# Designs tried in a protein design run: peptides against a protein of PDB entry 3ZOQ. Part 37

Target 1, 223 residues: chain A of PDB entry 3ZOQ
Amino acid sequence: QLLQDSWWNQLKEEFEKPYYQELREMLKREYAEQTIYPDSRDIFNALHYTSYDDVKVVILGQDPYHGPGQAQGLSFSVKPGVKQPPSLKNIFLELQQDIGCSIPNHGSLVSWAKQGVLLLNTVLTVRRGQANSHKGKGWERLTDRIIDVLSERERPVIFILWGRHAQMKKERIDTSKHFIIESTHPSPFSARNGFFGSRPFSRANAYLEKMGEAPIDWCIKDL

## One batch from the design tools (peptide; aimed at target 1 Q62 Q70 K83 G129)

Design b2_p21_1_s4 (made by RFdiffusion4, then SolubleMPNN; from b2_p21_1, 8 letters changed)
Fold by OpenDDE base, seed 3:
Structure b2_p21_1_s4 (fold): chain B 223 residues (1-223), chain A 21 residues (1-21)
Amino acid sequence: as target 1 above (223 residues)
Amino acid sequence: SEEDEAIREEEERFYAELLAE
């Protein structure tokens, strides 16, 4: 099957819906005719690394990086060997200031994902060199459903919502059960207007500890 | 949104620089 059992149970009905079938057909054409990122096998990496039941934290992004070798199916994350994009560099700067982590020599956030940080983009594919090119093609409906089923989960989730795009999803989150950490986006455009100093990592861990959960080891080891 | 566009612009500049190296 396409996804882990826990996610499949939550999302299987979506994949049978017309919107997703249309999306699938679109993607078939796109991958055949153009360079699309990430690799098709990596589209659902966020769900592969972090099962539905294991989600502790959600970090929402918009869509994948659109340069060669960058996107690995995780929001904000880049494959090892790829220069860190500005937003990611700022994430690591805040991480360092927040909880003292060293800046890693790579940009892969896989270690977060493996610990229960769902690194979810709202749109899961992109054409090379064309940011947001797959916006409005159906991904948003699926990823909205991902947010919905997490919101409906009884076990609390921490949602980290950087910037307005992510914060638009706040209305879908039951704040009586779940926690939201909001700030401006880590982009150089907005980071100094609230992201820096927001301390999302320590705050997330504080919530986790309050819930009796193991905190995330946010520090990323060098490769 | 305006913010979304600005964010994308920053990333686009990075990619352009990266490809130029």
Scores: peptide ipSAE 0.194, ipTM 0.825, DockQ to the pose 0.725
OpenDDE base, seeds 1, 2, 4, 5: peptide ipSAE 0.171, 0.190, 0.020, 0.282; ipTM 0.805, 0.811, 0.459, 0.864; seed 5 fails the geometry check

Design b2_p21_2 (made by RFdiffusion4)
Pose (drawn by RFdiffusion4):
Structure b2_p21_2 (pose): chain A 223 residues (1-223), chain P 21 residues (1-21)
Amino acid sequence: as target 1 above (223 residues)
Amino acid sequence: SEDELHLAYRNLEGTLHELES
């Protein structure tokens, strides 16, 4: 068993399939022979921090950060102590305009995960310095199933879909129950074309309040 | 073309991050 019960009960059949076993064998070799991010112990951190039952909001990313000391097994977040990349800086600028939070002295979003924000990348590993290097190796098949089981959940889930790749997942989400907040990506190329001013954080909290759920405290505290 | 530009930008930012490290 690789995950806590709430998730294992939804996903155990996927981990038994040939494609997962092939992916696992490739990763055993690559972690031994080269530099793979995030650290192997951190691959499933988004699901460890945010159980299936506790998921309030999902923020979909693509692949992990590919530099040293960055990826934590969470979308968009970085380990404390490393420079925040441009897209993450833009997320904090929008958070400041929307909610009013000060800019933090680190980029870790673990606080969000502990409050029910699933920071799910669609690809969970990457070779150092080589973006998208683990594309098509089997992670998409698993993360599509993660999206499927969340879409099947009775209690509604709020999906935040930034950019074109994340928005492609709308087809897998049952919008008769679930909420979608979508905009352009926070990358500097696209942030001033819709992401800025989109107010995703207060909008997510409004959906939660309508359902009688506690809102997320989005502000990140300095370390 | 747009995807290529995004990828090139990410590679550049990755290189700059490794040089700073």

Design b2_p21_2_s1 (made by RFdiffusion4, then SolubleMPNN; from b2_p21_2, 15 letters changed)
Fold by OpenDDE base, seed 5:
Structure b2_p21_2_s1 (fold): chain B 223 residues (1-223), chain A 21 residues (1-21)
Amino acid sequence: as target 1 above (223 residues)
Amino acid sequence: SEEEKLRAAIEKEIAEYEAAA
């Protein structure tokens, strides 16, 4: 899948900026010299699956999973056949408690993305086994711009901000137009401190209904 | 689109670097 044209209209100026060109050159070296995740063709999957105009909900992550076969260019999501990471397991536990969905036998969130849930990491690549290894290399500037252009959109967006890292982006979001759902991170370290019971899925759908939009079908079918 | 062309170019370049390594 290719990027949607609506994202090009919003981001074309960024791709021409020096920081992005430098990032591109860095990535070429990294993919040549290191094992980098996700696959280079999957880096922009969040934008491929969800056009700018189709975004209803944003879920912010930090950076991709750094294990073999895990990352697929969507925050918190893993490829089918991959063991669900702890945070994702907790997301599904909350999903079950919130709206009664069964826990799926896989960890792919593509069905959410196809419905308008932008599953965006702030950093879009990582070295194998080295979390945050591509932090501060230019991705944050691009993903900040993604947040900015969504914030500037007249049609409201729902931002789900789990944990401090994601919540730091709140200052970039026009809360007079957009809705924020905040809680602690789904990580086992923090989930019991507020993520569990936060009911982000039903709350998001409540906002969508208030705006006259179709709710998200958060339930994921088994493969 | 220009976006598609740019993406394809980036992916091609990355793939070429990977193949050359």
Scores: peptide ipSAE 0.033, ipTM 0.689, DockQ to the pose 0.024
OpenDDE base, seeds 1, 2, 3, 4: peptide ipSAE 0.033, 0.032, 0.026, 0.024; ipTM 0.617, 0.476, 0.569, 0.600; seeds 1, 4 fail the geometry check

Design b2_p21_2_s2 (made by RFdiffusion4, then SolubleMPNN; from b2_p21_2, 15 letters changed)
Fold by OpenDDE base, seed 1:
Structure b2_p21_2_s2 (fold): chain B 223 residues (1-223), chain A 21 residues (1-21)
Amino acid sequence: as target 1 above (223 residues)
Amino acid sequence: SFEEKLRAAIEEEIAAYEAEA
């Protein structure tokens, strides 16, 4: 797997560790014997679209969507032409209320990724129809390292942590240097308990401006 | 712990709901 040089320099030691070798071997079996999402070529799309140095914002997800054609290696994002999942719909509703963006006719967040929004799941693969089926298989150790090396970066990062799962990663983030935006999860089960009205997009841009960085254009154009 | 079980249940519920849509 060829990563951008900036990520390779940060993560190369992880790929040599036994846990990752075991993960790789597991994944080989899984992809051979089961239907696994995303496509194996898309597993590291978050790192492909957003280099280590270009990360401005991190949005943490749990694991990929487990339905056909949905996952594209970016947290909360779905491939164009795929129906927007409920959480993503709520993300766009908050986006509209926060900064006035229209609801896009697709669910691809690639435009965010290209601007420095790292759309990282803590687990990067899943079996079809079996949420969290690859939990505890090694991905969390790698993605924890991703969070760690970002936390260690001198240039500040904004971490958007929706829900408890993501918020549990806060202990790995140097909050003296980095900014945290927390709320309940955008899921219909929790969105009304704090996600709606949390205004993560405008808040993120406010921090970026304070740091002298270009804000994110969060508005997504129709395809 | 109860808290861990509750967290896991919430995560599973979120994942299940996403799957149904």
Scores: peptide ipSAE 0.049, ipTM 0.701, DockQ to the pose 0.165
OpenDDE base, seeds 2, 3, 4, 5: peptide ipSAE 0.021, 0.035, 0.026, 0.194; ipTM 0.529, 0.657, 0.566, 0.834; seed 5 fails the geometry check

Design b2_p21_2_s3 (made by RFdiffusion4, then SolubleMPNN; from b2_p21_2, 17 letters changed)
Fold by OpenDDE base, seed 3:
Structure b2_p21_2_s3 (fold): chain B 223 residues (1-223), chain A 21 residues (1-21)
Amino acid sequence: as target 1 above (223 residues)
Amino acid sequence: EEKKRLEEAIAKETAEYEAEA
């Protein structure tokens, strides 16, 4: 797939490695034999919307939504017209409490991505109805490399790590250069244990301002 | 073993139940 030049420069070596070739072969079979999300053209949407140099914030997810029409290649995001999943609803609730944004009438986070919020899942594909079905197939190695090259970047990045899965990536992040915002996961199972009230959006913007960068407009317009 | 327990815990942690309001 075609990546922006800035990402290509960072990741080109990965695509030649055996693990990625095996992943590609696996994906070809999967997409041919059963329903896989997101659409193959959308797998790298996070990298398409947010170039390597434009990354200001990273929000890590696990793997794509596995229901019809949901996944659009961005962590936590759903295509317009799709019912907002519970975690996303809670994200918007926290957004409202944190900085006063209204709850949007859709669940697309593309506007965040376009502003430099890398909405990255650690696994970038999933079988319909089978959460984590593509875990351990090679995506994690690529996305680890994405985290690594961002960590190695001189210009600071803010990593928002909701839940233990995302927080397992902390060891890959150079905290001498980069900032980490941690809380429990926004899912209904975990949100009341620390996600609500964590104010990740205002905290991220405060850090951006301290760095002399433009803050993210986290408020999402209705469609 | 421990890895599996952690995976199960993470699965529960990220489960999509009814939204909290």
Scores: peptide ipSAE 0.536, ipTM 0.877, DockQ to the pose 0.112
OpenDDE base, seeds 1, 2, 4, 5: peptide ipSAE 0.535, 0.359, 0.332, 0.362; ipTM 0.869, 0.829, 0.819, 0.825

Design b2_p21_2_s4 (made by RFdiffusion4, then SolubleMPNN; from b2_p21_2, 14 letters changed)
Fold by OpenDDE base, seed 5:
Formats: sequence, structure tokens, C-alpha cells
Structure b2_p21_2_s4 (fold): chain B 223 residues (1-223), chain A 21 residues (1-21)
Amino acid sequence: as target 1 above (223 residues)
Amino acid sequence: SEEEKLEKAREEEIKKYEEEY
């Protein structure tokens, strides 16, 4: 897939590597033989909406939603008209408690992405009805590189790491330059154990302000 | 419902990571 120049410059070497070629061939077969999410044109939406230079915040997810019409190539985000998944509902609850935003009537986080919130999943595709079915197929190596090149960037980035899966990436982040906000995952299984009350949105904005950056408008308008 | 099954499956995968690490 064609990327913006800013990301292409950072990732072009990865696309030439055997692992990525194997991943690409796998994906070609999967999309031909199975129902795969998101739409193939939406796989890199996180990179399309948020250029390398424009990244202010990173929110890491596991893999795309695996139900019909849900995934839009952004972590935790669902297309308008799709019922908000439980974790996303909890994200909005924390958003409301943290900074007073109303709960939106949809689950699209595109407005965050457009402001520099990289909504990156570790794995960027999934087979319908089979959560994490594309784990270990090569995406993790690419997305690790995305984290690496952001870590190498001189301009600071804020990494929001919800849950242990995301927190495993902390070792790749130069904490001398970048900020990390950690809590338990927004999932109903873990949200009450630290996600609620973690105030990631206000904390992220506080860091942005300290860096002389414009804060994120986390509040999402109804559609 | 199918939707509920999908949501449960997703949450189970998240739970596995929380338990593993």
C-alpha cells in the first residue's frame, strides 16, 4: 500500500524485507479466500490519518475488531453506525470523567487521528470471527519498527499503553525523550483495576503543553 | 447473538494477555 512520504521514508526498508513480503503474500491469500478486516484499503489508515511528523500521541491496540463493518484501520475505533464495543465504551467513560467530554453517539476516533493521535494496532488485520488470527504473521515486526522510528524521533511522543500487551512495547521506547502513560486495559475485565481514574487524556495534554505543543481536543462530536 | 459472541471472543483475547504478563 502507498503511504505518505513521511511514513514511507521511515518504513521503506521494512517493505523490502523478506518478512514483509511473506506477510504481503499471506494477506493476498487471506483477502482472496477469507473475509478479512479491515478493508484492504483501510489497513494503514492510522498512518494515513497521522503522518510521522504529526504524531503527538500513540495509543496501542492489539488487533482489529473482527466483526462485520467494525474495523476502520484505527485501534479501538469503529465505523459510524457501529455499536461501541465494551472497551471503547469504557474509554469514553474515562474520557468523560477525566476531562468532562460527553459520550459520543458513535465510536469513530478519526478526529483523534487527525490531530496527531496514532491509533496503532500491533496486528493490522484479522479474519472474521477469529480474534488475533493474524498474530505472529509479520505485522508485529512492522509495528515494532513504527514504534522504533517514533522512539528515535527527536520531537517527543506520548505513548499511552493500556494493558500488559501494549506495555510490553515499553522497552522499545526511549523514555529519556518520550513520555509513557500506563494503566490497565479499558476492557471490562481490567478497567476497574486501574484504567478508570488513570486520566490518560488530561495527562497527555499536560505533557503536550509542557512541550509547547497544542493539546488534543479529545472530545468527540456526535454525528 | 453473533455480536455478543464476537465481543466475548475479543475480550477473551485481551484477558489472555492480562493473565500472561
Scores: peptide ipSAE 0.342, ipTM 0.863, DockQ to the pose 0.115
OpenDDE base, seeds 1, 2, 3, 4: peptide ipSAE 0.334, 0.324, 0.341, 0.318; ipTM 0.858, 0.858, 0.861, 0.852

Design b2_p21_3 (made by RFdiffusion4)
Pose (drawn by RFdiffusion4):
Structure b2_p21_3 (pose): chain A 223 residues (1-223), chain P 21 residues (1-21)
Amino acid sequence: as target 1 above (223 residues)
Amino acid sequence: DQAEREANDREREAILAEEES
């Protein structure tokens, strides 16, 4: 068993399939022979921090950061102590305009995960310095199933879909129950074309309040 | 490490610019 019960009960059949076994064997070799991010112990951190039952909001990313000391097994977040990348800086600028939070002295979003924000990348590993190097190796098949089981959940889930790749997942989400907040990506190329001013954080909290759920405290505290 | 991260950031922003085009 690789995950806590709430998730294991939804995903155990996927981990028994040939594609996962092939992916696991490739990763055992690559972690021993080269530099793979995030650290192997951290691959499933988004699901460890945010159980299936506790998921309030899902923020979909693509692949992990590919530099040293960055990836934590969470979409968009970085380990404390490293420089925040441009897209993450833009996420904090939008958070400041929307909610009013000060800019933090680190980029870790673990606080969000602990409050029910599932920071799910669609690809969970990457070779150092080589973006998208683990594309098509089996992670998409698993993360599509993670989206499927969340879409099947009775209690509604708020999906935040930034950019074109994340928006492609709308087909897998049952919008008769679930909420979608979508905009352009926070990358500097596209942040001033819709992401800025989109107010995703207060909009997510409004959906939660309508359902009688506690809102997320989005502000990140300095370390 | 910081220089490598900044280079990777620039690479990533270039990829995202293509994807969001």

Design b2_p21_3_s1 (made by RFdiffusion4, then SolubleMPNN; from b2_p21_3, 8 letters changed)
Fold by OpenDDE base, seed 5:
Order: C-alpha cells, then structure tokens, then sequence
Structure b2_p21_3_s1 (fold): chain B 223 residues (1-223), chain A 21 residues (1-21)
C-alpha cells in the first residue's frame, strides 16, 4: 500500500537509497520462501493509521510478534481474537491502575493509532518463530529516520520509551522540543522494576493538555 | 541491553510454547 503523502514527503529520500532497495529485495525473497509476519500489506500499518502531522505520541517496540495471526504492523498490538501476550497484558494492567480503564477483551491498539499514537517497531518484519530474525537488515535505518523527522518537527511529540532498547533512541530526540516518558519494559521480566506505577498514559495526557492538544482516549472498548 | 532483549525474546518463546500446547 502507498504511504500517506505526509509520510512520503518525509521519507521519500530513504526509499531511493541502496539500503532500502536491498531491504525490499530481501523481503521479497523472505515472503516467498518463508512465513513472515506481519502480512506484507500490514508492514506499514503504523504509518497508515497515524499520519506524520497527526503524531502526538510515539510508543517504540522492538520487532513484530512471530506467532501465527498475531502481528498487525503496530508495536505491542495483536489482531482481535488473538490471546494477549504477557507484555500487552501488563500494559493493560498499568492502564487500568493509571487511569481506570477496563481490561479489553482483545489486544488491538488500532484505536490508539487512529488518535495519533504512532505504534512503531524498530524492525518491521520477522520470520515465524524467530525473534529478531530481520534485525540489522535495514529496517533500523528507516525507523531511525522516522524518529529523526519527528524530532525535527516543530510541533512537539511525546516519546514513550519502555526498556533499554527504546531508550537508546533518546539521543536522536531533541528534548528541548519533545517530551520523553521512560520506564522499564512491560515484560514480566522487568515490569515490576519500574513499569508498573510509571503511569505513562496519564503523564502523556498531561503533556498533551499542557501543549493545548486533545488528550488520548486510552480506554479500549470491547469488541 | 542484551540482557533485556534476551528477556523480551524469552517472553515471546514462552508465548509460542503456549500456542503449540
């Protein structure tokens, strides 16, 4: 699918670069020879749901879920009908404790994306059953550029950086213009060390209100 | 950094194991 004009204007130079052409050729082979997630039509869903100009909040993930039917091109999000992964369950637990939202009966974060929450993974594809299998293949260069062009934007953005991998991107963010919310990762291995009680949702909305923007409705309705 | 990435990957592996059961 063609990117929205707002993202195309920001990223068109990247798509002409050799690294991206090599990435595309690699992906064509991977999708032909192996089971790759998400569906090829869903790779850029984060950019499809949230235009460059409409970005209010960025939530960074690592790479897509690598199980059948899980990944839908949005960080931490799973398709309806898919069991919520442990990290996502913890996100919803913190959401409930932070602002009182009920735990939804599904794991789709599309409603956040439609409100200006860019749910961006640093790597946008993965082989079935092989976490990080597409690491270092060119996605990181593109997604770094996405962070860069948002950092260069005059209108402020809120970056939610869970865990060290996401926090490594802080050096690319102009903190004189943009806000950063940091905590440990929502994974069961780290959530009790700072993610729980970090209240990223209320904090993000507080910043949005301070900037004169509409807050995010973080509560997700049941399907 | 690597340790945290390994933890995230371990979570995903655990999820796969649950789906296969």
Amino acid sequence: as target 1 above (223 residues)
Amino acid sequence: DEAERERIDAEREALDALEEA
Scores: peptide ipSAE 0.058, ipTM 0.738, DockQ to the pose 0.084
OpenDDE base, seeds 1, 2, 3, 4: peptide ipSAE 0.035, 0.042, 0.045, 0.030; ipTM 0.717, 0.719, 0.724, 0.646

Design b2_p21_3_s2 (made by RFdiffusion4, then SolubleMPNN; from b2_p21_3, 8 letters changed)
Fold by OpenDDE base, seed 4:
Structure b2_p21_3_s2 (fold): chain B 223 residues (1-223), chain A 21 residues (1-21)
Amino acid sequence: as target 1 above (223 residues)
Amino acid sequence: DEAERERIDKEREELEAKEES
């Protein structure tokens, strides 16, 4: 799959490694024999919408939604017309409480991605109806490298780490250069334990402004 | 099918909660 030049320069060596070749061969079989999400053309949408140099904020997810028509290659995001999953609903509730945005009538976060919010899952594919079915197949090694090359970047990045899974990546982030926003996961099972009231959106924008960068317009227009 | 979507979401949220615990 073709990547932007900025990401290609950072990741080209990974794509030549045996682990990634094995992953690609596995995926070829999976897409041929199973229903896999997202569409193969959408796997790297996070990197397509947000170049390496344009990354301002990173939001880490686990793996794609595994229902029909949901996943669009962006963490927490769903295609227009798809019912908002509970975690995403809570994200929008916090967004409203934090900075006063209206709840959008859809769940697409593409507008964030276009502004420099890298919506990255640690695993980029999934079998229909089988959460984490592609865990441990090689994606984590690639996405770890994505985190590493961002950590090595001189221009600071803001990492939003919701939940323990995302927070485990903190050890890969140079906190002397980069900013971390941590809370519990937006899931209904954990959101009331710290996610609500964490105000990640205003905090992210405060860091951006301190760095002399334009803030993210987190408010999402209806479609 | 809304019921199927709801089941899928529930399973995903349960997994996320498990990872959180």
Scores: peptide ipSAE 0.038, ipTM 0.657, DockQ to the pose 0.745
OpenDDE base, seeds 1, 2, 3, 5: peptide ipSAE 0.032, 0.032, 0.029, 0.032; ipTM 0.708, 0.701, 0.639, 0.695; seed 3 fails the geometry check

Design b2_p21_3_s3 (made by RFdiffusion4, then SolubleMPNN; from b2_p21_3, 11 letters changed)
Fold by OpenDDE base, seed 5:
Structure b2_p21_3_s3 (fold): chain B 223 residues (1-223), chain A 21 residues (1-21)
Amino acid sequence: as target 1 above (223 residues)
Amino acid sequence: MEEERARIDKEREALAAKEEA
């Protein structure tokens, strides 16, 4: 599927580069020989749901969920009917504590994406049962460019950086124009060390309001 | 399938935690 024109204009030069061509050829082989997640049509869902110009907030993840039916091309998000992973459960717990939202009966974050929350993983594909199996294959270079072009944008963006992996991208973000919300990762192993009580949702909305933008409706309706 | 999902979730959560340690 073709990217929206807004993203295409920002990323077209990357798609012509050798690294991306090599990545595409690798992915063709991987999808033919292995079970890869998400579905190939869903790889760029984050960019499909949220145009370059519509990005208000970025939430960085590492790589897709590597279990059957989980990944939907959005960081932390799972398809409806899929059990919420532990990190996602903690995200919803913090959401409830922060702004009083009910915990949804599903794990789809598509409603956030449609409002301008770019749910970006740094690596956009994974082999079944093999976390980070596509690390260092070229995705990071593309996703770094996505961060760069957003950082270069004059209209401010809010970056939510949970955990060290996401926080390593801070050096690419012009903090004179953009806002950063940092905490520990929502993982059960780290959430109690700073994620819980970090109130990223209300803080993001406070920045949006200060910028004269509409806040995000973070509350997710049941399906 | 449920056991696989539980393992997958654990492995992913452990990986995320290792990057923070």
Scores: peptide ipSAE 0.324, ipTM 0.864, DockQ to the pose 0.745
OpenDDE base, seeds 1, 2, 3, 4: peptide ipSAE 0.314, 0.194, 0.168, 0.320; ipTM 0.859, 0.747, 0.730, 0.863; seeds 2, 3 fail the geometry check

Design b2_p21_3_s4 (made by RFdiffusion4, then SolubleMPNN; from b2_p21_3, 10 letters changed)
Fold by OpenDDE base, seed 5:
Structure b2_p21_3_s4 (fold): chain B 223 residues (1-223), chain A 21 residues (1-21)
Amino acid sequence: as target 1 above (223 residues)
Amino acid sequence: MEKEREEIDKEREELDAKEES
C-alpha cells in the first residue's frame, strides 16, 4: 500500500525490515483465507488522512472492530450507516458535555482525521469475530515506530491516551515537547471511572491554542 | 490492563451478537 511521502520518509526503513515483510506475508494469507477487517485498502487510512507533518493530535486504539462493515481503518471510527459502538457513543456523549457538540447520526471520524487527528490503532487488522487475533504479529512494532517518529518531531503533538493499553505507550513520548491527555477508556465498563468529565476535546484545543495552532473542530456534521 | 482489554473485547462481541440477532 502506497503511503504519503511524509509518512514514507519516516517509515520506509521499517517496511524493509524482516518483521514487516513477515507481517505482510501473513496478512496476504489471512485476507485470502479469512474475513479480515478493515478492507485491505483501508488498513492505513489513519496515515492517508493525516500526514506526518499535519498530525496535531493522536488518539490511540487497540485494534479494529471485528464486525461486518464496521472498521474504517481509523481508531474508534465506523463507516456511515453502521451502528455506533458503545465506546464511540460515550465519546460523543463526552464531546457533547465538553464542548456542546450535537451527537452525529453516524460514527465516522474522518472529519477529525482530515484536521490532523491521527486515529491510530496499535494493531491495524483483525479477523472477523476474533478480537486481538492479529496481536503480536508485527503491527505493534510498526505502530510503536509511528509513535516514536512523532515523539522525535520538533513540532509538538497532543497524545490522547484512553485506558491502560494506550497509556502503556506514554514511556515512548517525550513529554518535554509533547502533551499527554490521559483518562480511563470510553468503554461502558470504565467510562464512569474517569472518562466522563475528562474533557479531552477542550483540553486538546487549549494546548493547540498555546502552541499557536488552529484548534480542531471536533463537532461532526450529520450525513 | 489485561482485565480492561478483556472487557473491551467483550463489549465488541456483545455488539456484534446484537446486530446479528
Scores: peptide ipSAE 0.047, ipTM 0.739, DockQ to the pose 0.102
OpenDDE base, seeds 1, 2, 3, 4: peptide ipSAE 0.040, 0.046, 0.038, 0.037; ipTM 0.724, 0.731, 0.722, 0.724; seed 4 fails the geometry check

Design b2_p21_4 (made by RFdiffusion4)
Pose (drawn by RFdiffusion4):
Structure b2_p21_4 (pose): chain A 223 residues (1-223), chain P 21 residues (1-21)
Amino acid sequence: as target 1 above (223 residues)
Amino acid sequence: DEAEREANDREREAIYAEEES
């Protein structure tokens, strides 16, 4: 068993399939022979921090950060102590305009995960310095199933889909129950074309309040 | 390490520019 019960009960059949076993064998070799991010112990951190039952909001990313000391097994977040990348700086600028939070002295979003924000990348590993190097190796098949089981959940889930690749996942989400907040990506190329001013954080909290759920405290505290 | 991260950031932003075009 690789995950806590709430998730294991939804995903155990996927981990038994040939594609996962092939992916696992490739990763055993690659972690021994080269530099793979995030650290192997951290691959499933988004699900460890945010159980299936506790998921309030899902923020979909693509692949992990590919530099040293960055990836934590969470979309968009970085380990404390490293420089925030441009897209993450833009997320904090939008958070400041929307909610009013000060800009933090680190980029870790673990606080969000602990409050029910599932920071799910669609690909969970990457070779150092080589973006998208683990594309098509089997992670998409698993993360599509993660999205499927969240879409099948009775209690509604709020999906935040930034950019074109994340928005492609709308087809897998049952919008008769679930909420979608979508905009352009926070990358500097696209942040001023819709992401800025989109107010995703207060909009997510409004959906939660309508359902009688506690809102997320989005502000990140300095370390 | 910081220089490598900054180079990777620039590479990534280039990829995003292509993807979001």

Design b2_p21_4_s1 (made by RFdiffusion4, then SolubleMPNN; from b2_p21_4, 9 letters changed)
Fold by OpenDDE base, seed 3:
Parts: sequence; C-alpha cells; structure tokens
Structure b2_p21_4_s1 (fold): chain B 223 residues (1-223), chain A 21 residues (1-21)
Amino acid sequence: as target 1 above (223 residues)
Amino acid sequence: DEAENEREDKEREELAAKEEA
C-alpha cells in the first residue's frame, strides 16, 4: 500500500532498512498463519487519513485492538457497529465534560483523523486475542521515526500522551517547538488518577488557536 | 465475539494501566 507522498518523503528510507524488511516478512507469515489485526490494508490508516503536512495533533496508542472487527488502523478507534471499548468510552466522557460534545453512537475517530489528528499506535499489528503480541518486532522503530520526523517539522505539533507508554516518547519530542498534553491513560484502571478533568481537547484547541490554526471539531456525529 | 472483545478490551486496558504503575 502506497503511503501519501508527504509521508513517503519522510519514511522512504525506513522501508529499505533491514529491520523493516524483516518486519514485513514476519507480517507475511503472521497474516498467512493466524488472524492478525487490523486488516493488512488498514495497517497504515493513520497515515492515510492524516498526511505528514496536515498533522495538527498526535494521539499515541500502544497497539491495535485484538478482537474481531475492532481495529481500524487508528489508535483508540473502532469500526462503526463495534461496541465502544472502555477506554474509548472514557475518552468520550472526558470529551463531553471538556467541551460539551455528545457521546456518539459509534466509536470511529475517522473524523478526527481527517482534521489532522494522527491516531498512531506504536505497534501497528496484533494477533487475535494476544495483546501486544507484535511488540519488539520492528514497528516501534518505524513509529519512533514517525515521531522524530514530526518533531523535526518546523510547523508545531500537539502531542497528546495518555499513560506512561506514550509519555516515554516525550524524549523524542522537541518541546521548544511542540506542545505536549500529558495525563494518565483513559483506561478504567487509570482514568480517575488524572485523565478525567485533564481537558485534552480544549487544551489542544487553545494551542491551535495560539498558532493561528483552525481548531479541531472534536464532536463526533452519529452515524 | 462481543464477549471475546470485552475480555480482550479488559486485558488490553489492564496492560495499558500496568505500564503506569
């Protein structure tokens, strides 16, 4: 699957590296031998919906949902008709409290992606029923490079870093140019420790306005 | 599939939260 030209220009060198070739060969075996999520065509959906130049906000996730029909190739997002996972429900609860949006009847964050919200997982594939099963297989090196090239960009980016895993990427972000919004993870196990009331959506828009950019319409319409 | 997804979501969310502990 061909990346958009803007991402290709930033990442073309990575695809020629041995680690990525090994990752690709691994993925070919994995997709042939067992159920892997998302669909192979959806792996790079975050980069497909949001070009390198159009990135305004980055929301980092760990790895895709590993249940049937869930993963959409976007962090935290689920396909329409899929029950909203608990973390996503908490994201929508915070969205409602932060800026007054209604809770949508679906879990698709594609509308955010189309507005310049890069919904990036650090690992882009997973085995069915096996959380983080593709950790350490090469995705992290590619996604680190995605963070690096965004950090190197002159036009500022807002990084929303929910939880420690995402926050570990802060060392790659030039905080002299880019803004970071940090809180605990939206998981039910951590959300009450700082995610709720963190107001990431209004804070992101406040930074965008300060930069002279159009704010994100975070409110998601029902389907 | 929904029950599978609910269990799987819990495991993933526990994993995400354990990295914060």
Scores: peptide ipSAE 0.361, ipTM 0.887, DockQ to the pose 0.748
OpenDDE base, seeds 1, 2, 4, 5: peptide ipSAE 0.356, 0.342, 0.357, 0.347; ipTM 0.885, 0.884, 0.887, 0.884

Design b2_p21_4_s2 (made by RFdiffusion4, then SolubleMPNN; from b2_p21_4, 8 letters changed)
Fold by OpenDDE base, seed 2:
Structure b2_p21_4_s2 (fold): chain B 223 residues (1-223), chain A 21 residues (1-21)
Amino acid sequence: as target 1 above (223 residues)
Amino acid sequence: MEEEREKIFEEREKIYAEEEA
């Protein structure tokens, strides 16, 4: 899949490595033999919507939703017309409490992506009905490299790390240059333990303003 | 399909809960 020039320049060496070639071959078989999400054209949507140079904020997810018509290649995001997942509902609740945004009538976070919010899963594909089915197949190495090249970037990035899985990537982030916003996961099982009231959206914008960058318009319009 | 989607959300949330445990 063709990436934007800014990402290609950062990741071209990874695509030539054996691990990625093996991953590609695996994916070819998987997409041919199984139902895999997201659509193959949407695998790199996070990189398509948000160029390397345009990244302002990173929000890490685990792997795509594994039900029909849900995943669109962006962490936590679902296609329009799809019922909002519980964690996403809590994200919108915190958004409302944090900065007063209305709860949108859909679950697409594309508007964030277009503003420089990299909605990156650590694993970019999944089999239908089988969460984490593509864990440990090579995606983590690529997405670690994505984090690394962002960490190495001179222009600061804000990393929003919800939950332990995302927070494990903290060691890869140069905190002398970049900012980290951490809390418990937005899941109903953990949101009340720190996610609610964490105000990640206003905090992210405060950092952006401090850096002289335009804040994110986190409010999502109805479709 | 809707039942499957709902089950997916339930499974996903359980996975999140397991990661936070």
Scores: peptide ipSAE 0.576, ipTM 0.932, DockQ to the pose 0.777
OpenDDE base, seeds 1, 3, 4, 5: peptide ipSAE 0.566, 0.570, 0.562, 0.558; ipTM 0.930, 0.930, 0.928, 0.927

